# Designs tried in a protein design run: peptides against a protein of PDB entry 8BZL. Part 54

Target 1, 228 residues: chain A of PDB entry 8BZL
Amino acid sequence: SYDRAITVFSPDGHLFQVEYAQEAVKKGSTAVGVRGRDIVVLGVEKKSVAKLQDERTVRKICALDDNVCMAFAGLTADARIVINRARVECQSHRLTVEDPVTVEYITRYIASLKQRYTQSNGRRPFGISALIVGFDFDGTPRLYQTDPSGTYHAWKANAIGRGAKSVREFLEKNYTDEAIETDDLTIKLVIKALLEVVQSGGKNIELAVMRRDQSLKILNPEEIEKYV
Target 2, 242 residues: chain B of PDB entry 8BZL
Amino acid sequence: SRRYDSRTTIFSPEGRLYQVEYAMEAIGHAGTCLGILANDGVLLAAERRNIHKLLDEVFFSEKIYKLNEDMACSVAGITSDANVLTNELRLIAQRYLLQYQEPIPCEQLVTALCDIKQAYTQFGGKRPFGVSLLYIGWDKHYGFQLYQSDPSGNYGGWKATCIGNNSAAAVSMLKQDYKEGEMTLKSALALAIKVLNKTMDVSKLSAEKVEIATLTRENGKTVIRVLKQKEVEQLIKKHEEE

## One batch from the design tools (peptide; aimed at target 1 G74, target 2 R16)

Design b1_p17_5_s1 (made by RFdiffusion4, then SolubleMPNN; from b1_p17_5, 9 letters changed)
Fold by OpenDDE base, seed 4:
Structure b1_p17_5_s1 (fold): chain B 228 residues (1-228), chain C 242 residues (1-242), chain A 17 residues (1-17)
Amino acid sequence: as target 1 above (228 residues)
Amino acid sequence: as target 2 above (242 residues)
Amino acid sequence: AAEEEERRRRIEEALFA
């Protein structure tokens, strides 16, 4: 059966293992990315941290470099591998090129890595999608998405994970130039988008904000509540 | 269902890795291991199922392994897999020490092994390790630490957790009785005995069936100590009197 | 059946983020 072979196309041109890896992404909690004018915002559905679990070790949003952040949905262990490879590449780029990576560059690197894992019988696809946000050196805010296939695209706003469809439908209706006119409005848009799928309001949302020429900031629950 | 459970490197139509799930299921039948973080130390408590009277060497610990001077682990699952992974942990720790002339940070050691575990779930010709681990340690960055890892290569830090048989019930009990910020090693030991007494499939908890190790700091050094049978007996007796 | 489903849910929660 074609569904068992990683590198075999179906008669209709499908790579079933890639499609099934995309189904694995849907088992992840929702992540949202929005590009504002001078801000990029990642929001994630905060997985109920098990009582007695150290929250420090439970992160869905991670820095790849000072100018790039990533949220993911899907297999946590797979994500760690991708994150580590991306971080190494970011540092390598700084050493060899003497400049930080562009958001597109690191996205392309991650996408290429994922693609290679779709073309080898010795490797299964990564069971993750990622939203990659940051600023290029010129101060341009960027948002990219990558999926298990190794495809990537630039977005104004997007979502991944279990609630991604509903969140995308919300963003399609509500993402306007007016809705992102200010940093605060952009943050509010992300929160409102997440509230389409997240129960119990701001307590179950994690937000990361990167402003132009600033480091990644994870908002505390009190800061999030100001926008709800 | 049976069509996708025979291969380690394939997703099901629903995006599941059945071989990883089955490895986790197998661990559910292994002996219980507990970890509890306290303010002044961290402990592992493990069920000893196979008391072979004919074992020539008094293995002080069957399920608790010293990794280096600052870390120990306990294992639930396939013994042979556990031996391979614990050996790899020791090698990673030693290589780091040789390279950097300082002990490996606890989380970094855990992560290094978890990357190996993950690789065995993604690369062809390999099966997942049928082992979950609890790690206890101390480092200068985070102090006392407790980690759990599973066959997927996922890990997390914990204040208290359990793996193996009846782990869900044990975790529920830990959630009820663990007092955040107020946990002493003494109270953690008492809690470990309480939880093991309720979760082990034994009629009566005995010191012969329980291994306990503590990790403390004394005079700026980490001390890993396996409790003597008499000490465990005293803890059990104290619990029976309450 | 309910216990098996809960166990499956716990595994899924452990694997996916």
Scores: peptide ipSAE 0.387, ipTM 0.795, DockQ to the pose 0.766
OpenDDE base, seeds 1, 2, 3, 5: peptide ipSAE 0.386, 0.050, 0.379, 0.267; ipTM 0.802, 0.541, 0.787, 0.699; seed 3 fails the geometry check

Design b1_p17_5_s2 (made by RFdiffusion4, then SolubleMPNN; from b1_p17_5, 12 letters changed)
Fold by OpenDDE base, seed 4:
Structure b1_p17_5_s2 (fold): chain B 228 residues (1-228), chain C 242 residues (1-242), chain A 17 residues (1-17)
Amino acid sequence: as target 1 above (228 residues)
Amino acid sequence: as target 2 above (242 residues)
Amino acid sequence: SAAAEARRKAIEESLFE
């Protein structure tokens, strides 16, 4: 059965394990990314944290470097592996090239890593998609998305996970130059987009903001409520 | 759906890793392990199922393993897998100590093992480990800590949690009775006994069926202690009197 | 059983975020 083969094409040209890994992504909670003029924003649907769980160990948004952060949807453990590999590469790049990675560079690295796991008989694909945001050294804000196949593209705005379709439809309608004219409006756009799929309002949203020449900032619930 | 059960490291059409899920299900039938974080310490409590008369009465921890001077773990699942993973934890901790001349941070040790677990879910020719672990430890970064990891390579920090048989019921009880900010090691021990008494498939809780270890700080040193049977008996007795 | 199904669902959900 071709559906069981990790790296074999079906007669119709499908890589079933890659497609099934994409289905794994849809089981993840929603993440959204928006590129503003001088800001990049990641928003995620918070998974219900168990009452006795330490919140610090539940993170869907992480820094890859000082100038790059990532949100993911899909298998949590797979994400950790990708994140760690990306972080190592970011540090290696700083050591060897003496400059931080561009957002495209690290995205391409992650994409290449994922692609290799689709072509090796001894490995299954990663069950994650990622939104990668940050600033290049020239101060240009960037947003990239990558999927289990190892494909990647640059976006103005995008979403991944279970509610991604609805969020993308919202963004397609509402992403305008006017809607991202200011940092605050950009943040508001992300919140509004997430509210299309998140029922319990701002309390179940996590937002990360990166501004030019600034570190990643995770907004607290009170800050999020100001935008609603 | 059943056709994907025979291969260890592939996605189902729905994007599920059934072998990982089945490993987690298998752990649900293993002996119960509890972990509780207190202000002044952290504890593990584990069910002893194999009481064999021919076992050396020496205080051997069947389910609780010392990893280094600052960390211990408890295991639920396949014993052979547990032995492999606990040895690996010790090796990782020792290599870190040798390299950096300081103890490995608790979360870093947990993460290192979780990366191994994850690899066994992704690489061909390997099966998931049929083991969940609870980790207790102390480090200078976060103080007393409790972690849980599963066959997927996922982990989390906890104030209190349970793995193994009747873990869901135990977690529910812990949620009800755990008082955040007010939990002493003494109260944590009492809570552990209470939860085990209700969740273990035994008619009466006895000290021979329970293994308890505490991790505390004394004079700037971590102390890991397995409670003596008499101490456990006293805890059980106190619970019965309440 | 309903309990077994609930447990399976919980396991599934625990793997994804």
Scores: peptide ipSAE 0.456, ipTM 0.801, DockQ to the pose 0.761
OpenDDE base, seeds 1, 2, 3, 5: peptide ipSAE 0.452, 0.317, 0.429, 0.390; ipTM 0.814, 0.648, 0.785, 0.751; seed 3 fails the geometry check

Design b1_p17_5_s3 (made by RFdiffusion4, then SolubleMPNN; from b1_p17_5, 12 letters changed)
Fold by OpenDDE base, seed 4:
Structure b1_p17_5_s3 (fold): chain B 228 residues (1-228), chain C 242 residues (1-242), chain A 17 residues (1-17)
Amino acid sequence: as target 1 above (228 residues)
Amino acid sequence: as target 2 above (242 residues)
Amino acid sequence: AAAEAARREAIRESLFA
């Protein structure tokens, strides 16, 4: 059966379709997330928006709820499905529990969704990784990563996509308490990390900032240039 | 790599979806479709390849489909797949209207179909749809709109774009001649003719080989109109005189 | 051939974000 190839372990215990979905993620443009003291920052490599394309329809960073934002790398269409499911869950949680989701909760939901698509015959894995950032109701900033397998972990800083290795190496060297001492320094750290893999400075970077008890802010190119 | 070419819903070792890529490649051989957004309207222009003297009179456009009172689309690719998807678009739009007593927003209709397309790339026993679509519409949220979607379930909004044969060349011409903020429907029609004349694999552009539809607003209502052959002839003639 | 290769690459790249 064609469907059997999706959920079969190799003799060596590998799930090939999950591994290959991870290769799909590496074809995505770079995304970086950093947790500051009272801020979370997502940065992404902008794909050159084609001349005449509407920029509003090209988003690599999206809100899941008022307190949660996500960046992704990999298959764009797969990401939309995950985003929509996550948004519905965020709203459902507000209705049933009468509180917004925690960042961990929605990450776990997304991870569980992804995991099911690795184990169900007739469904291929999602070809995306995600960086999920936000604030819990207690005001704690959070950063999570999830991959095609449905694994997830909490991070201080991380990166996904084609330049993720170089960006992670940079963050491992430069993520210190001093480097995140202020909101501005945290933003600057994200920009510097992205500049390891992105050419032409601030023009090819999109930044999203979420502060405690504030809505998601997408920085304009002029605001980004101030940090470069 | 070849062992995955026939597999519809699995990743290659390199993380590729070959059947999606091949579906998109097949669309490159389909008849050309153009979309242009103007300040006062939006248009679709499509190559008519199936001209046979024994065909019944085409009362309705072969490549341009009315979806509801506020939206239309054109298709490049497999006609049978196009018929299925255009029917689904109509059903989605109708169900929304029934449920909410208002027309479906343009992007929401596009997204709903794109989710279906994506599903056909992820669920076993399905193949990707071998079609790209251009959508034109009006809604109260964004006014006049132009969208493009492909077999992957990806979509985007556009000021002007092209799908099908010679689409890359057409897009390049549109990028050169499209004036943002200054585009009237009249100028958009002229641009459509100019681009089609250069990109269609025909010796001479004729009105019989082109379908054009415009979407405008008149007295607070959307008007979708397929141009008559004589109107298209006049546009071609005007272009030849310039 | 080069134009065709470039087109195929553009298709491939368009699938990913």
Scores: peptide ipSAE 0.456, ipTM 0.811, DockQ to the pose 0.760
OpenDDE base, seeds 1, 2, 3, 5: peptide ipSAE 0.369, 0.090, 0.410, 0.383; ipTM 0.729, 0.562, 0.763, 0.736; seed 2 fails the geometry check

Design b1_p17_5_s4 (made by RFdiffusion4, then SolubleMPNN; from b1_p17_5, 8 letters changed)
Fold by OpenDDE base, seed 4:
Structure b1_p17_5_s4 (fold): chain B 228 residues (1-228), chain C 242 residues (1-242), chain A 17 residues (1-17)
Amino acid sequence: as target 1 above (228 residues)
Amino acid sequence: as target 2 above (242 residues)
Amino acid sequence: SAAEAERRREREEALFE
């Protein structure tokens, strides 16, 4: 069966394991990314942390470097592998090139990693999509998305995970230059977009904000409520 | 339900890793293991199913393994897989100590093994490990810690959790009775006995069927001890009197 | 069984974030 072969094209030219990995992404909670003028914002639907679980160990948004962060949807363990490799590459780049990675560079690295796992019979695809945001050295805000196939694109705004369709439809309607005119408006846009799929308000949203020349800031629930 | 019984862990049409899920199902039939974090220590309690009366060696612990001076783990699942993983944990911890001249942080050890587990779910010709682990430890960064890992290579930190047979019921009981911020090791031990008494498929809880290990700090050193049968008997007796 | 289906859902939810 072609659906069971990792690296075999179907007669119709489909890589079923890649397509099925994309279905795995849809099982992940929603993540949204928005590029503002001088800000990048990641928002994620908080998975209900089980009672008695340490919240410290549950993270959907992670730093790859000081200037780059990533949100993911899909298999958590797969994400950890990608994150670790990306972090190593970011550090290696700093050592060898003496500059931080560009957001595009690290996105391409991740994409190439994913792509290689689609061509080896000894490896299944990664069951994750990622939103990668950050600032280039020149201060330009960037947002990229990667999928299990190893494709990547630059976006103004995008979403991944189970609610991604609804969030994208919202962003397509509401992402305007006016809507991102200020940092606060950009944050509000992300929150409003997530509220399309998140039933309980600000308590179930995690927001990470990176401003120009600033480190990643995770907003606390009280800060989020100010934007709702 | 199409059983994707392929040797290679692959995605189903709906994006599921059935081999990982089946490994988790296998763990559900294993003996119960629970962990409880307290303010002054952390414990593991595990069901002993195989009382080999003919074993000459005083196996002090069937399911609880000392990893290093600061960490121990308990296993639920396939014994052979557990032996491989516990040995790997020891090797990782030792290599780290040799390299850095300090004990490996608890979460780093857990993560290192979880990366191995994940690899066995992604690489061809390998099957997932049919093992979940509970880890207890102390380090200078986070103090007392409890972690759980599964066949996927996912892990999490916990205040209290359970793996193996009737784990869902055990977790429910822990959620009801665990008092955050007020948990002493003494109260944690009592809670462990209470939960095991209700979740083990035994007519009566006996000390021979339960292994308990505690991890504490004494004089700036980690102390890992397996409770003696008499100590476990006293805990059971106390529970029966309440 | 409904209980088995629920356990399967819980396992599925545990794998994805």
Scores: peptide ipSAE 0.326, ipTM 0.821, DockQ to the pose 0.800
OpenDDE base, seeds 1, 2, 3, 5: peptide ipSAE 0.292, 0.178, 0.306, 0.185; ipTM 0.779, 0.674, 0.783, 0.676; seed 2 fails the geometry check

Design b1_p17_6 (made by RFdiffusion4)
Pose (drawn by RFdiffusion4):
Structure b1_p17_6 (pose): chain A 225 residues (1-47, 50-199, 201-228), chain B 238 residues (1-200, 205-242), chain P 17 residues (1-17); non-standard residues A62 YCM
Amino acid sequence: SYDRAITVFSPDGHLFQVEYAQEAVKKGSTAVGVRGRDIVVLGVEKKAKLQDERTVRKICALDDNVCMAFAGLTADARIVINRARVECQSHRLTVEDPVTVEYITRYIASLKQRYTQSNGRRPFGISALIVGFDFDGTPRLYQTDPSGTYHAWKANAIGRGAKSVREFLEKNYTDEAIETDDLTIKLVIKALLEVVQGGKNIELAVMRRDQSLKILNPEEIEKYV
Amino acid sequence: SRRYDSRTTIFSPEGRLYQVEYAMEAIGHAGTCLGILANDGVLLAAERRNIHKLLDEVFFSEKIYKLNEDMACSVAGITSDANVLTNELRLIAQRYLLQYQEPIPCEQLVTALCDIKQAYTQFGGKRPFGVSLLYIGWDKHYGFQLYQSDPSGNYGGWKATCIGNNSAAAVSMLKQDYKEGEMTLKSALALAIKVLNKTMLSAEKVEIATLTRENGKTVIRVLKQKEVEQLIKKHEEE
Amino acid sequence: AEEAEEEAEERAEALFA
């Protein structure tokens, strides 16, 4: 089989294929995640008439208690999502507990890291925001990128314009903003309206403590706008 | 040998996949192919690129392929690659029926093939398939459906779409004329002739298939030349 | 030339659709 080293070091210690994978992420639609007190919210920018909205969604459930949003190559994302879904079931089988948000994040990150050091393969061209709750009810938000690095965040953005949205969230992520569920959803819509020039072209989803993923209707989003 | 390896599965500096993009270029030079969803069925309209006089026409169709009892598809791009992929689609549909004893839902069949196409872009060092496919079908979950896939493995559901030559012009005509939720098969047939009239008119130059439900059973039929010649006459009056 | 550039950009964007 094909064994060419694709990801290699360059002078100065750069891994060019990873950096190029990060460029693919910037070409993706904006995704925003906010961790609230008892709620986590994901929002994504949408690119069209005659298209079935159900089929092209950027927010996916990995397990009953974990879901994710992504930016970058949509085909690569389907592969990572299905790999994570299979791992969530393997964990329930072996430990008899649902996966922690951290566990599945670590798994997705290590999968991505393996694709930066394996022969015959290019890196995954996606970043992911992963949200959910732990056994003790603690809300979580993690980010993964193509290098395999992962971190926890109070709030974050990925994809096109993520720097601008991140700077908005730094100034606006306060206790008042995450005091209630309505204000937590509102902060995500405001963060997206910063780069979407829009309001009717946004998808949003909410996850509450042990209540599973709920995707908001267009009519419910119009009320906030 | 590193010297002769064209490296078909790497990123460009901008995060682009050049072989995928070049494959999409090949599809844009293929015969026009479009699909339209309606309340009582789905249809595929395709430009025949085999319009030579000395051709025999031995099959019931040239560009429209039955995948299983409830599904059909059409292709744009490299014909040989399309043969490999359509054979694989039939195998996936049969593997699902064997396992679950029920027909594969349409989206599950599209996802399964797209995973194969995505793998060719990430590993193996091979050129990707130069094929875009339109899928039409019916399942107990979502009823009548239309899907499109491209060489990278991406797919989407559509009420109407077009692939191949002059597809951008065709998508424009569909946005203007397609009445969302009010289309019947007869009106969708009229719109298909209208679209192919601009982007290309003769019955020998076109191929039309329809998918409908009759007595709880799916019917996939290629329209005879007589029915196509009558549809072309009905439009010229407009 | 401009049209070829636009078509190349559209193909590039299709990866992210």

Design b1_p17_6_s1 (made by RFdiffusion4, then SolubleMPNN; from b1_p17_6, 11 letters changed)
Fold by OpenDDE base, seed 2:
Structure b1_p17_6_s1 (fold): chain B 228 residues (1-228), chain C 242 residues (1-242), chain A 17 residues (1-17)
Amino acid sequence: as target 1 above (228 residues)
Amino acid sequence: as target 2 above (242 residues)
Amino acid sequence: SAAAAARREANAERLFE
């Protein structure tokens, strides 16, 4: 294989392919994550499903394991690869360690995977950022973000994709202890944040909620409208 | 700009994969393929372009391939790439059957190929496949299904869709005429002919230029049938009389 | 052509979620 270096340093120290992969993320629809006290919430801008498309095949939020879910922004096909690898790792961890992964562990795994694709001569970076949420075994809610470079950080709240800047500005202003005091308030915060960039209200929002000791729940449009 | 056009599997400064986009553009020059999901079956209809008098009797569909007993696909794009991908689909399906002693679920087969396609967009020294596929199938999980995949390795489920030449116009027509929940295989066949008649770059639609396959369930078994030329002629005639 | 450019843009948009 003609292994040309794809991701190389510029003379000024930039990894252009990583930066350009970050631009690819900005082409994705907006995703928001918020950590509450006993809840984690993911909200995404619902891409207008083409008339005649099956909605079940259009998923921006997915479970990685029973205690971890992920939203992404960027290249859909790239995301599928990352999700599949993460799912396999979650299962492998259960078999080898006999416990579910921590949210940090699986985030680090995904981040390491992404990083390797920035350093391999024969691979381009993944064109995705991800918000990873869930509960650790001790019941602590967690939110992490990964980017194409393979960096990751823990967050109280964050956003990725096209409208991420505006949503982050909203969250910086409105994320308070009072705003996340209850599960319902936390959900409301996510919806309000998304409404900064989503047109036509709750019909264009998909919302996922994970509570302590509960499975991932995708809210239906009617449930979302109750918070608007 | 030209530097990004010549290299495979690289992002542009704007975060675009131009080689994937160009592969998708190449598919736009291929013959039209339609897929329509009905309540009682699913169909593929494809344009046959290579009618040469010196071709030995093509007993087999040029554009429609049986993958296993429960699935078939239609291809738009580079023929050589299509042959590789269709063979891979068959191998994946066979390996699954051998491993699990049951047929591969439709979406899993589609996804498996899409992962291969995606790899050709990410790994150096490779170009994207210049092929889009429509998949029809039946499984015990979701019943009758229609999928579309593209060179990026993206896929989606559809009630009706089109790939290849004039696909946008075809999709627009399908959106107008597709009756959700009321689509029979018979009505789907009629719709396929209607759409092909308007979207194919031919002066007159003829049975020689159209391949149609249906997938149905009979006595608890999947039946994949390629329509005979006479059957296609009857469908065309019926359309001309309406 | 403007039409070809529009198709390319539409194709590009399909790659992202």
Scores: peptide ipSAE 0.415, ipTM 0.832, DockQ to the pose 0.740
OpenDDE base, seeds 1, 3, 4, 5: peptide ipSAE 0.387, 0.333, 0.369, 0.339; ipTM 0.804, 0.803, 0.789, 0.735; seed 3 fails the geometry check

Design b1_p17_6_s2 (made by RFdiffusion4, then SolubleMPNN; from b1_p17_6, 11 letters changed)
Fold by OpenDDE base, seed 4:
Structure b1_p17_6_s2 (fold): chain B 228 residues (1-228), chain C 242 residues (1-242), chain A 17 residues (1-17)
Amino acid sequence: as target 1 above (228 residues)
Amino acid sequence: as target 2 above (242 residues)
Amino acid sequence: AAAEAARREANAERLFE
C-alpha cells in the first residue's frame, strides 16, 4: 500500500515513488558528462532516429542559458517542464541580479523544484535525472547531477540513464589528469565512454561541447567520427 | 503490476506510467490518421468511421480541425478529449495573436498543448488524455511543418507519420515510399491514398470513408482546404488504375 | 498476446524518446 502513496514514508523509511522514479531514469537513454580543464562535454546515446522524424525536434541536450546546458535521462515530457522552468529562472536571474546564474545556482533551483514534487500529495516525482554543465562567471567549468529526489552533487565526470553503470565504471578507470589534458582528449574520453554502451559508433551519439567564453556547440556526425 | 493500473499519477516499481501506456493503447484502436509533409504543402488524411445515415449535420470534417489560419490538426482517440484539446489549441493561438499581434509559431502551439498533456500525467486527480494529434502548419520560421503528440505530452516533428489503428504498418509503408526532397503535394496525396487503402480495415477504400485536408501557400497566405468527396474519389480511382 | 505485449513495450519506450 505504501508504494502507491506519493508522499508517505514506508515503515522502513523509503519514499517508494522517488525510488520508482529513479527506475524510470534507468529506462532513459544514456547521458554522460565530463568536466575538462577548460571544457565541459555532454554526450547522449541517440536511439536510431526513426526514418522520417525531424532531427531538429529530437534534442536530448539543451541550453538553459548561454553559459549552462543540460542533458537528461528519463521521461522526455517531464524533462521539457524542468527545462522550461530552468530557462525562465535563468532569465529572471539575469533581470534581478544582473548576472548570469552560476551552474550551482541553477542546479539547486532544479533540485528544489524536484524535491517539492516529492512532498506534494497531488504530484508525482519527476521521472528524470539531469547532467548540468557550464561555466561560472569566473570561467570555472562545472558539472552537476540531479535526480528525481532533488539531490544534487558536483562531479568531475558522471553518467545517467540506461548503461550509466558501465559508463561510470569506464570513467572511474579512465578519468585521469592526462585524459583531460586537452579539449580534444576530453571529447575523446566522452566518446569512448559512450561507446561502452552504444553500438554502431559515432552515428548514434549526440555530443555537445562548451568551452570557456564560447556558446554551446553540437558536434555533427563527421566531427564525432574524427575522435573515434 | 496490476495494482498500479488504476492510478494515473504514480510510477510502477519498474518506473512505468501504466495509465499513459493504456491511453496510448486505446488510441491504437481509433481511426487511422496520416500526415505527410511535401515541398509545396502538408496534408492530413483521416479515416471516417461514423457515417451514420441519421447524422443531420454533415460534418465536413469529423477528425480534422482548423486551429487558426496557419494550422490544422487531426485526432485519434477519445472524441470528447479531442474536442477539449482542440478548443484549448484555438484559445492558446488566439491569446498569442492578441498578445504579440502575430500568429503563434507552430512548434510553440504544439508545445503549449503538450505541457497541458504532461500535467495531466503528473498531477493527482487527473487522467491522461486519450488522444494523439497530428498537427500541420506553416510559419515564417520553419515553413511547412508536421508534428505528432501523444498522451504523455511528448511530441516530435515528422516528414510523414501515422497515428491510430494499424499505425505501425502505415509508418513502415511511409518509410518505404517517402522520397525525401522529391515529395510534392500531389505525390503525397497519392501516397496517403496508397497507405490508407492498405491499412484501413475496409474491404474497399471509398471517398466517404476518408477525410483529407491540405495546407498550402498561395500569394503569401496559408490556405487550408478540405478536399471534396469528388476529389478524393479521383485520387482513389487513380490509385486503382496504377 | 505477444503482439499486444510488444506494442505495450513500444508505447512504454516512447515515453523516454
Scores: peptide ipSAE 0.389, ipTM 0.789, DockQ to the pose 0.877
OpenDDE base, seeds 1, 2, 3, 5: peptide ipSAE 0.389, 0.326, 0.339, 0.312; ipTM 0.812, 0.707, 0.783, 0.699

